# Designs tried in a protein design run: peptides against a protein of PDB entry 6B4J. Part 55

Target 1, 315 residues: chain A of PDB entry 6B4J
Amino acid sequence: DITMQWYQQLQDASMQCVLTFEGLTNSKDSQAKKIKMDLQKAATIPVSQISTIAGSKLKEIFDKIHSLLSGKPVQSGGRSVSVTLNPQGLDFVQYKLAEKFVKQGEEEVASHHEAAFPIAVVASGIWELHPRVGDLILAHLHKKCPYSVPFYPTFKEGMALEDYQRMLGYQVKDSKVEQQDNFLKRMSGMIRLYAAIIQLRWPYGNRQEIHPHGLNHGWRWLAQILNMEPLSDVTATLLFDFLEVCGNALMKQYQVQFWKMLILIKEDYFPRIEAITSSGQMGSFIRLKQFLEKCLQHKDIPVPKGFLTSSFWRS

## One batch from the design tools (peptide; aimed at target 1 N216 L226 Q257)

Design b1_p23_7_s4 (made by RFdiffusion4, then SolubleMPNN; from b1_p23_7, 11 letters changed)
Fold by OpenDDE base, seed 1:
Structure b1_p23_7_s4 (fold): chain B 315 residues (1-315), chain A 23 residues (1-23)
Amino acid sequence: as target 1 above (315 residues)
Amino acid sequence: MEELRKKIQELLEEVEELEEERR
């Protein structure tokens, strides 16, 4: 399976990255620990500062992240920080930055869906300039949300239930599995972030180049989802999240073929979702149904709430 | 599922052709 091979390649690259900076992370030296903490803060704090407030502030954040990744010193926590402070500094920063982007999907976007767009446009712009960060974003995303690949992890003989639950993307703490609603909320946030990344380009970059991970991957994601048997509650939830965020962009890009796909979803795939939907899961099912029916009736998918406009970039 | 898979494959091929023409 080509999709699973791609997944494994990204995971292997991520693991190799971790091994590369293990010396920095495992060092008992006080100076190395200080450098690690400074680099971690420099990589993650700017991402946490991303907001929908002003385009100018977003540009400042982007420039700071790009400067850090370019080996330039940046101010963080009242200190001058550079990836050159340690031979493994760049690898560590790239990994932690990518991890933080995915974490913002998992936490911020999960709670505030509109936050997907400013986070995604920065991530896309950084990915364009730093391809390794993009690969690491995918690796982190795929590990936390296998549905972003997409694939469904299977229970293997002899596997602990908790390990299987973690593979599915559930958090398990103190032998307690995460509640389904919280799980779906986190998965939704990550899918929404992904759907935003594949359609957005940093407006101050070289727009003549091809998007490093563009809408063609969104099309493939949909195709792969439709080729899989639906999962109870999960498929209806994430399919809605994906289409709400990037459906308008897919419609504009693929036009007639997009509508053919949407008809296939409604006529051929939706009954399969219905067949596995219990009475307690009707919320996600009804939401997807209403969305599909509205889009097909109006022959339009609305621009998602929070989509960045020209006025945002002038602020 | 087989009929759906066939239709999806056809759509993928159509899109791939369109993307090649746009490049």
Scores: peptide ipSAE 0.452, ipTM 0.906, DockQ to the pose 0.793
OpenDDE base, seeds 2, 3, 4, 5: peptide ipSAE 0.441, 0.447, 0.449, 0.442; ipTM 0.903, 0.906, 0.905, 0.903

Design b1_p23_8 (made by RFdiffusion4)
Pose (drawn by RFdiffusion4):
Structure b1_p23_8 (pose): chain A 315 residues (1-315), chain P 23 residues (1-23)
Amino acid sequence: as target 1 above (315 residues)
Amino acid sequence: AEELQEQIEELEEEAEEIDEEEE
């Protein structure tokens, strides 16, 4: 409940932001759409540019967003634009910027697991300078993936199925329901991004402040889901690509206490899945063992493939 | 199941004590 109460605090706090700019979106004038068009454009593209080439150019995207959010003018396609044009624009850009980070994790990181880090450092950095943007990231991240909270949505009695699948985060339309394969990845990329944000820190600017969403939330996540019964395919999958990304940082921080949590899922939580999962979906539960059978005996959890090296920063 | 929950709760409390000592 402490978590479910905190879960609601962010959600209805985001709905307050959906209404604070109410009128900027619900506007049909020509100039009214041009403004709504140029802001969302110059605020959600720099996030899409976030590449793995170098941290040298990764700073441009960070500065371009910091200037845009802090009110300064920003060079866009054609003429320069700024938030000072409209008082509702700031509380609007912060909304669309937050969704893009999760969205970049939704599509890109789900397919390309290594791009989770160059995106997370810019987000973990913008979260420091502007905490309001972070709560909005925790808002969207949580609804599109309630498994990141983590809370498994229970079945409410007397309701149709298509109604329930939407609560699980499946993308569904009038007649189309998102397959399970093309769904499982959209959740992986979301918590792989979440597992990266909590362990990374923006290096530049020399800040003595603390990480806004510390690595402590990585411990509670593993603990909060290992104390409840696992879902068949969702848990064994998400439990793996979270440890592959943040298992190295947790091993260093909570040295022995983290290992105890691992020798538990080895002999206490693995049986909790072997019966729950049918023979047609053991694929996820198998990767989870192949991941631990090594890590437990190697006394090490490999650094996540795609970690930003020193070469990436200087270069 | 209950023994596993108790062991995890003890670990969670030890982890919170470590974080409080560092602060």

Design b1_p23_8_s1 (made by RFdiffusion4, then SolubleMPNN; from b1_p23_8, 12 letters changed)
Fold by OpenDDE base, seed 1:
Structure b1_p23_8_s1 (fold): chain B 315 residues (1-315), chain A 23 residues (1-23)
Amino acid sequence: as target 1 above (315 residues)
Amino acid sequence: MEELRKKIEELDKEVEKLEEERR
């Protein structure tokens, strides 16, 4: 399976990255620990500062992240920080930055769906300039949300239930599995972030270049989802999230073929979702169905709430 | 599922053709 091979390649690259900076992370030296903490803060704090407030502030954050990744010193926590402070500094920062972007999907976007767009446009812009960060974003995303690949992890004989739950993306703490609603909320946030990344480009970059991970991956995601048997509650939830965020962009890109895809979802895939949906889970399916039927009826998919406009960039 | 898969494959071919024409 080509999709699973791609997944594994990204995971392998991520693991290799971790091994590369293991010396920095495992060092008992006081100076190395200080550098690690400074680099971690420099990589993650700017991402946490991303907001929908002003385009100018977003540009400042982008410039700071790009400067850090470019080997330039940046101010963080009242200190001058550079990836050159340690030979493993760049790899560490790239990894932690990518991890933080995905974490913002998992937490911030999960709670505030509109936050997907400012986070995604920064991530996309950084990805364009720093491809390794993009690969690491995918690796982190795929690990936390296998549905972003997409694939559905299967239970294997002899596997512990908790390990299977973790593979599915559930958090398990003190032998307690995460509640389904919280799980779906986190997965939704990550899918929404991904759906935003694949359609957005940093407006101050070289727009002549091809998006490093563009809408063609959105088409592939939909095609792959439809080629899989639906998972109860999960498929309906995430398909809705994906279409709500990037459906308008996919419509503009693929036009007639995208509408054919939506018809296939309605006619051929909905019955399969419905067949596995319990009465208690019908809400997610109904939401998806209503959204898609409305889009088909109006022959339009609305621009998602929070989509960045020209006025945002002038602020 | 097989029927759906075939329909998706047909759409994929259409999309691939369109993407090639846009390049």
Scores: peptide ipSAE 0.578, ipTM 0.942, DockQ to the pose 0.807
OpenDDE base, seeds 2, 3, 4, 5: peptide ipSAE 0.569, 0.574, 0.570, 0.572; ipTM 0.940, 0.940, 0.940, 0.940

Design b1_p23_8_s2 (made by RFdiffusion4, then SolubleMPNN; from b1_p23_8, 13 letters changed)
Fold by OpenDDE base, seed 1:
Structure b1_p23_8_s2 (fold): chain B 315 residues (1-315), chain A 23 residues (1-23)
Amino acid sequence: as target 1 above (315 residues)
Amino acid sequence: MEKLKEEIEKLDKEVEELEEKKR
């Protein structure tokens, strides 16, 4: 289908990117290793410094990332670093930057849901100026969280159980699969980050341009999820995460049609989720149910906690 | 599932029509 073709195209582009900078990553030359380390730090450290503290600090981080991607020298670890130090430097930095954004969803947002917004607004702004970084963000996101596409990976004959678990997004270390709660926490973080990216625009960019991956993808994600049989615990969890983060934005964008969608979720999709929900998984189901009932009753979806206000940008 | 799919398809068409009117 069209969705799986899109998924595969992004994965292929990501793989081609890796092949392009393989010379840099596999080099035994001491200078090349140093450059690789410097570029990796320059690409990833600014992203790790993103916080909810001040808009001015966020702008500094954005400007540093943009400068690096533009071929300008930046200070990192007390050294001047530029993508021009190696022919594969730009491709490597774009890949590592995109990987780091997704990793912040997987780790930081998973633990602190409010962190989604400052990370997402930087990612969105960088994506607007550097479309290849955006494609690589999607590729990394889709690989770690197939539910962001969305699709559910299937077990194939002859596949090792561990490989199937990895395809589903589980971490497997020393033949031990990740606990379900940790898995869902990481998936939640990535979905929340995605839901934030599709609705946010960098305020210092050209706002007249169309969002490179906007709310229309949020509508499509919901439509695709609802066209799939629910997966135990996963669907209820991620549907809640998505709607909590971008439901308000979708409501404003699609208005009547969005409310029709919520009614369909409540009336037609909920019974299907319930039918596959065990007693031990009822928590995620109840949370989604209560959220939707509240939204439908009040005819409003609240602005998510951590949403960036005008006062944030003046700080 | 088929009924839900049909309703989603109707909503998709409604959304598409609205987006076209806003251009």
Scores: peptide ipSAE 0.477, ipTM 0.910, DockQ to the pose 0.800
OpenDDE base, seeds 2, 3, 4, 5: peptide ipSAE 0.472, 0.473, 0.477, 0.471; ipTM 0.909, 0.909, 0.910, 0.907

Design b1_p23_8_s3 (made by RFdiffusion4, then SolubleMPNN; from b1_p23_8, 11 letters changed)
Fold by OpenDDE base, seed 1:
Structure b1_p23_8_s3 (fold): chain B 315 residues (1-315), chain A 23 residues (1-23)
Amino acid sequence: as target 1 above (315 residues)
Amino acid sequence: MEELKKKIEELTEEVEKLEEERR
C-alpha cells in the first residue's frame, strides 16, 4: 500500500530526527540543558503568538521563525538564541517547531476553528523554505491523527486496549481514556489545520513555485477516505471538517470533477455512513449531509469562516 | 465499495490529466 509506505517513511524520518538530537535532549550538562530550553522556547513561542489580529504581526512571527531556521540569532526570553549553539540545534528546532504547529491544530484550532488559517499560512510558508519542517509536520500530524493519512488503525491480537486507543489517537491518562467528544474535537482541529495548509501560500514568498504539499493532496485524501469503509462517527465528522475548510478551494481547483466527487459522496458513500451510524451518533452524519446537500443545491461551497482576506495583510 | 472505488479512480485520472495540462 503506497499510502502506508508514505506514512512509514515519514515516521521513520521523524524517528531518525529524534535520534540525531538525543544527545541534546538527554544531556545532564547544565549548559546543554539551558541551550535546549532556549531553543525549545525560540521554536514554540512564536507559533503560540500566531493570531487573527494583524497581518503585520503574522509577518513578524514568520520572519522570526525563518531567521531561527536559517541559523540567525533571534531574541527569545530576553536572550539571543541560535541553532548554532549546539550541533543538534537545527534538528531539534525543526522537530519542535513542527510538533508545535500540529499541537496548535490539536488545541487552538480544535477550540477556535478560524485559527486554522493564520497558523496554516505560516506553516505553509515555512514549509516552502524548509521542506524538512514540512515532512516533520506531516509525521507529527499522522502520528496524532492517523485519519489525516488517512488510515484506520486496527486492533491486533495481544495488543493492550490502551495501546490500541492511543493508536486511534485517543489520549489515555491514568488508565482513563479520553471522552469521545474531546477526541473528535482534537481530531477535527488537526484535520482543519491540514485542510488549511494544503490550500494556502505565504503571500510574501515566491508564489510562482509549486506548493510543496498542495490541493492535489486534498483530492488524494478525499479519494482515500472514500475508498475505505467508514468508521462510526469519525468519518462523518472529519469529512465535514475537511470539506468545510477546503471544499471551496477544491471546487475552484477541480471544478466539474470535484462536483462529480460530491455527488458520489452523497449517492454512494452516505448510505454506507448511515448504515454504521447509531442513533446517538446521527448528529455528525446529519451535519455532513446537510452541508453537502446545501452545496449541491446552491452549486456553491462557501468560503470558510476565518479565511484570510487582502485586508488582513494590509493591517 | 468496488463500484465507488472505480468511479473515484476514473475521476482521479481525469484530475491528473488536467493537472498535467496546467503545468
Scores: peptide ipSAE 0.615, ipTM 0.949, DockQ to the pose 0.819
OpenDDE base, seeds 2, 3, 4, 5: peptide ipSAE 0.604, 0.609, 0.612, 0.610; ipTM 0.947, 0.947, 0.948, 0.947

Design b1_p23_8_s4 (made by RFdiffusion4, then SolubleMPNN; from b1_p23_8, 12 letters changed)
Fold by OpenDDE base, seed 1:
Structure b1_p23_8_s4 (fold): chain B 315 residues (1-315), chain A 23 residues (1-23)
Amino acid sequence: as target 1 above (315 residues)
Amino acid sequence: MEELRKRIKELEEEVEKLEEQRR
């Protein structure tokens, strides 16, 4: 399976990255620990500062992240921090930065869907300049949300239930699995972030270059989802999230073929979702159905709430 | 599912041809 091979390649690359900076993370030296913490803060704090408030602030954050990744010193926590402080500093920062972007999907976007766009445009812009960060974003995303690949992990003989739940993306703490609503909320946030990344370009970059992970991956994702048997509640939820965020962009890109895809979803895939949906889970399916039917009726997919406009970049 | 997969494959082929023409 080509999709699973791609998934595994990204996971392998991520694991190799972790091994590369293992010396930094496992060091008992006080100076190395300090450097690690400084680098971690320098990589993650700017991402946490991303907001929908002003384009100028977003540019400042982008420039700071790019400077750090470029080996330039940046101010963090009142100190000058550079990836050159340790031979493994760059790999560590790239990994932690990518992890933080995905975490913002999991947490911030999950709670505030409109936050997907400012986070995604920074992530996309950084990805253009630093492809390794992009690969690591995918690796982290795929690990936390297998549905972003997409694939549905399967239970294997002899597997502990908790391990299977973790593979599915559930958090298990103190032998307690998270509630389904919280799980879906986190998955939704990550899918929405992904859907935003694949359609957005940093406006201050070289826009003549091809998007490193563009809308063609959105088409691929949809096709792959439809080629899979639906998972109860999950498929309907995430398909809605994806289409709400990037449906307008996909419509503009693929036009007639995209509408054919929506018709296929309605005619051939909805019955499959409905067949596995319990009465208690019908809400997610109804939401998807209503959204898609409205889009087909109006022959339009609305621009998602929070989409960045020219006025945002002038602020 | 087989019919759906067939229809998706056909649609993917259409899109691939269009993307090739845009390049």
Scores: peptide ipSAE 0.518, ipTM 0.924, DockQ to the pose 0.810
OpenDDE base, seeds 2, 3, 4, 5: peptide ipSAE 0.504, 0.509, 0.364, 0.509; ipTM 0.924, 0.924, 0.821, 0.925

## One batch from the design tools (peptide; aimed at target 1 D268)

Design b1_p24_1 (made by RFdiffusion4)
Pose (drawn by RFdiffusion4):
Structure b1_p24_1 (pose): chain A 315 residues (1-315), chain P 24 residues (1-24)
Amino acid sequence: as target 1 above (315 residues)
Amino acid sequence: ELEEEMFETAKEEMEELFEEFEEE
């Protein structure tokens, strides 16, 4: 409940932001759409540019967003644009910027697991400078993936199925329901991004402040889901690509206490899945063992493939 | 303060679960 109450605080707090700019979106004038067009454009593209080439150019995207959010003018395609054009634009750009981070994790990181870090450092940096943006990220990240909270949505009695699948985060239309394969990845990329944000810190600017969403939330996440019965395919998958990304940082921080948590899912939580999962979906549960059988005996959890090296920063 | 309470509760529940596992 402490979590479910905190879960609601962010959700209805985001709905307050959906209404604070109400009128900027619900506007049909020519100029009214041009403004709504140029802001969402110059605020959601720099996030899409976030690449793995170098941290040198990764700073441009960070500065371009800091200037845009802090009110300064920003060079866009054609003429320069700024938030000072409209008082509702700031509380609007912060909404669209937040959704893009999770959206970049939704599509890109689900397919390319390594791009989770170059995106997360810009987000873990912008979260420091502007905490309001972070709560909005925790807002969209949580609804699109309630498994990141983590809370498994229970079945409410007397309701149709298509109503329930939407609550699980499946993308569904009038007649189309998102397959399970093309769904499981959209959740992986989300929590792989979440597992990266909590362990990374923006290096530049020399800040003595603390990480806004500390690595502590990584411990509670593993603990909060390992105390409850696992879902068949969702848990064994999400439980793996979270440890592969943040298992190295947690091993260093909570040295022995983290190892105890691992030798528990090895002999106490694995059996909790072998019966729950049918023979047609053991694919996820198998990767989870192949991941731990090594890590437990190697006494090490490999650093996540795609970690930003020193070469990446200087270069 | 709320984030710290969630963390402490999750840690205590995990320690109790590990003690039960050792007893088994």

Design b1_p24_1_s1 (made by RFdiffusion4, then SolubleMPNN; from b1_p24_1, 14 letters changed)
Fold by OpenDDE base, seed 4:
Structure b1_p24_1_s1 (fold): chain B 315 residues (1-315), chain A 24 residues (1-24)
Amino acid sequence: as target 1 above (315 residues)
Amino acid sequence: SLEEKILEEAEKKFNEKLEEFEKK
């Protein structure tokens, strides 16, 4: 399976990255520990500061992250920090930065869907300038949310149930599996972030170049989902999340083909989703159905709430 | 690249599915 080969390639790259900076992370030297902590903060704090308040602040955050990745010193926690402080500093920062972007999808976007757009535009812009960060974003995203690939992890002989649950994206703590609502909330956040990344370009970049991971990957994702059997509650939830965030962009890009796809979903795929939807799970299904019916009726998909406007960038 | 092949394969599969649907 070529999709699984791609998944594994990204995971392998991520694992190799971890191995490359293991010396920094495992060091018992006090100075190395200090450098590690400073680099970790420098990589993650700017991402946590991303907000919908002002475009100028978002630019400052972007510039700080880019400067850090470019080997320039940045101010973090009242100290000057640079990836040059350790030979493994750049690899470590790239990994932690990518991890943090995905965590923001899992946490911030999960709770506040509109937060997807400012986070995504920064991630997209950084990905354009630093492709390795993009690969690591995918690796983290795919591991936490296999549905972003998409693929459905399978139970293998001899596998512990908890390990299988973790592969499916569930958190398992003290032999207690995460509640379904919390699981879906986290998955939704990550899918929404991904759907935002593939359509957004950093406005202060070249923009003449091809998006490093653009809407063609959104089209691929939909195609793959439609070629898979639906999962109970998961498919209806995430398909809605994806289309709500990037449906308008896909409509503009693929036009007639996009509408053919929506009709295919409505007429061919919905019955399959319905067949595996229990009475207690009808909420997600109904939400998706109503969304698609409205879009087909109006021959339009609304711009998602939180989409960044020109006025945002002038603030 | 592997990524390009994935995109091409997905597009092909989608088109095939669409054609099958349109024939119904």
Scores: peptide ipSAE 0.418, ipTM 0.900, DockQ to the pose 0.791
OpenDDE base, seeds 1, 2, 3, 5: peptide ipSAE 0.373, 0.406, 0.398, 0.400; ipTM 0.886, 0.898, 0.896, 0.896

Design b1_p24_1_s2 (made by RFdiffusion4, then SolubleMPNN; from b1_p24_1, 13 letters changed)
Fold by OpenDDE base, seed 2:
Structure b1_p24_1_s2 (fold): chain B 315 residues (1-315), chain A 24 residues (1-24)
Amino acid sequence: as target 1 above (315 residues)
Amino acid sequence: SLDEQILEEAKKKMEEKLKEFEKK
């Protein structure tokens, strides 16, 4: 289907990118290795520095990332670093930057949900200026979290169980599969980051332009999910995460249609989730239930905790 | 574009899903 074609296209582009900078990554030359490490640090450290502390600091981080991607020299680790130091430097930096954004979803957002918003607004702003980074973000996200597409990977004949588990998004180390709680935590972080990206615009950009991957993709995600059979524990968890983060924005955008959709979830889709929910999975189920009931009762979706306000940008 | 096609298809899918639900 068209969704899988899109998924595959993004994965192919990501793979091609890796091949493009293979010379840089596989070089045995000491200078090339140094350049690689400098570029990697220059790409990833600023992302790690993203925080909820001050809007001014966030702007500095954004400007640094944008400068790097624009071929300008930036200071990193006390050295001047530029993507022009190697012909494969730009591709490498774009890839590593995109990878790092997704890793922040997987790690930072997973542990601190409010961190989704400052990370997402930077990612969105960079995506607007550098579409290739956006495509690579999607590629990394889709690979680590197929539920962000969404699709459910299928077991193929001859496939190793571990490989199938990895395709599902599980980490497998030393033949040990990741615990379900840790798996869901990571998936939640990535979905929350994605839900934040699609609704946020960098406030210092050209806001008259269309969001490169906006709320229409949120509607797309929901449309796809609602046309899929629910997956035990996963669907309840991620649907809640998604709606908690971007439900308010979707409500404002789609209005009556949003509420019709929410009623459909509550009355038609939720019972299907319930039917596959075991006693050990009641936590996610109850959380989703309470959220849906509260939203329908109040006829409102709350603004998510950690949403960036004007006061944040004045700090 | 592929992106536009994906979005349009999704829009239609949602509309269809909602219509089906309203008929129940």
Scores: peptide ipSAE 0.651, ipTM 0.960, DockQ to the pose 0.761
OpenDDE base, seeds 1, 3, 4, 5: peptide ipSAE 0.641, 0.648, 0.648, 0.636; ipTM 0.958, 0.959, 0.959, 0.957

Design b1_p24_1_s3 (made by RFdiffusion4, then SolubleMPNN; from b1_p24_1, 16 letters changed)
Fold by OpenDDE base, seed 3:
Structure b1_p24_1_s3 (fold): chain B 315 residues (1-315), chain A 24 residues (1-24)
Amino acid sequence: as target 1 above (315 residues)
Amino acid sequence: SLEQQIFDEAMAQFNKKLEEFEKK
């Protein structure tokens, strides 16, 4: 399976990155520990500060992240921090930054769907300038949310149940598996973030360049989802999340072909979803159904709530 | 690229499904 090869390639790259900066992470030297912590904070704090409040603040955050990745000193916690403080500093920062973006999908976007857009536009812009960060974003995203690839993990002979649950994206703590609602909430957040990333470009960059991971990946994702048998509750949930966030952009890009796909989903794929949906799981199914029916009736997909407008960038 | 191959394969399979659907 070539999709699994891609998944594995990204995971291998991520693992290799971790190995590259292991000297920094495993160092017992007090100075190295200090540098590690400073770099970690410098990489992650700006991402946590991303908000929908003002475009000017978002630009400041972007510039700070870009400066850090470019080897320039940045102020963090009252200290001057640079990736040049350690030979493994850049790799470490790229990894932690990518991890933090995905965590924001998992946590912030999961709880506040509108937060997807400001996070995504920064991530997209950074990805454009720093492709390795993008690859690491995918690696983190795919590992936490295999459905973003997409693939549905399968139980293998000899596998522990907990390991299988983790492969599915569940958190397992103290031998207790995460509740289904919390699991789906986290998956939704990550899918929504991904759907936002693939459609957004940083407005202050060179817009003439091709998006490093653009809408064609969204189109591919949908095709692959539709090529697969649905997974109970998961497929209906994430398909809705994806279409709600990037459906309008896909509609504009693919036009007639998009509507053909939407009709295929409604008329051909829904029966497959319904066949595996229990009475207790009808919520996600009904939500998707209503969304598709509304879109088909109006021949339009609304711009998602939280989409960044020109007024945002002037604030 | 591997990504392009994935894209092409996904589209080929999807297009086949779409064609089959439209023939019904």
Scores: peptide ipSAE 0.695, ipTM 0.965, DockQ to the pose 0.763
OpenDDE base, seeds 1, 2, 4, 5: peptide ipSAE 0.684, 0.679, 0.670, 0.687; ipTM 0.962, 0.961, 0.960, 0.963

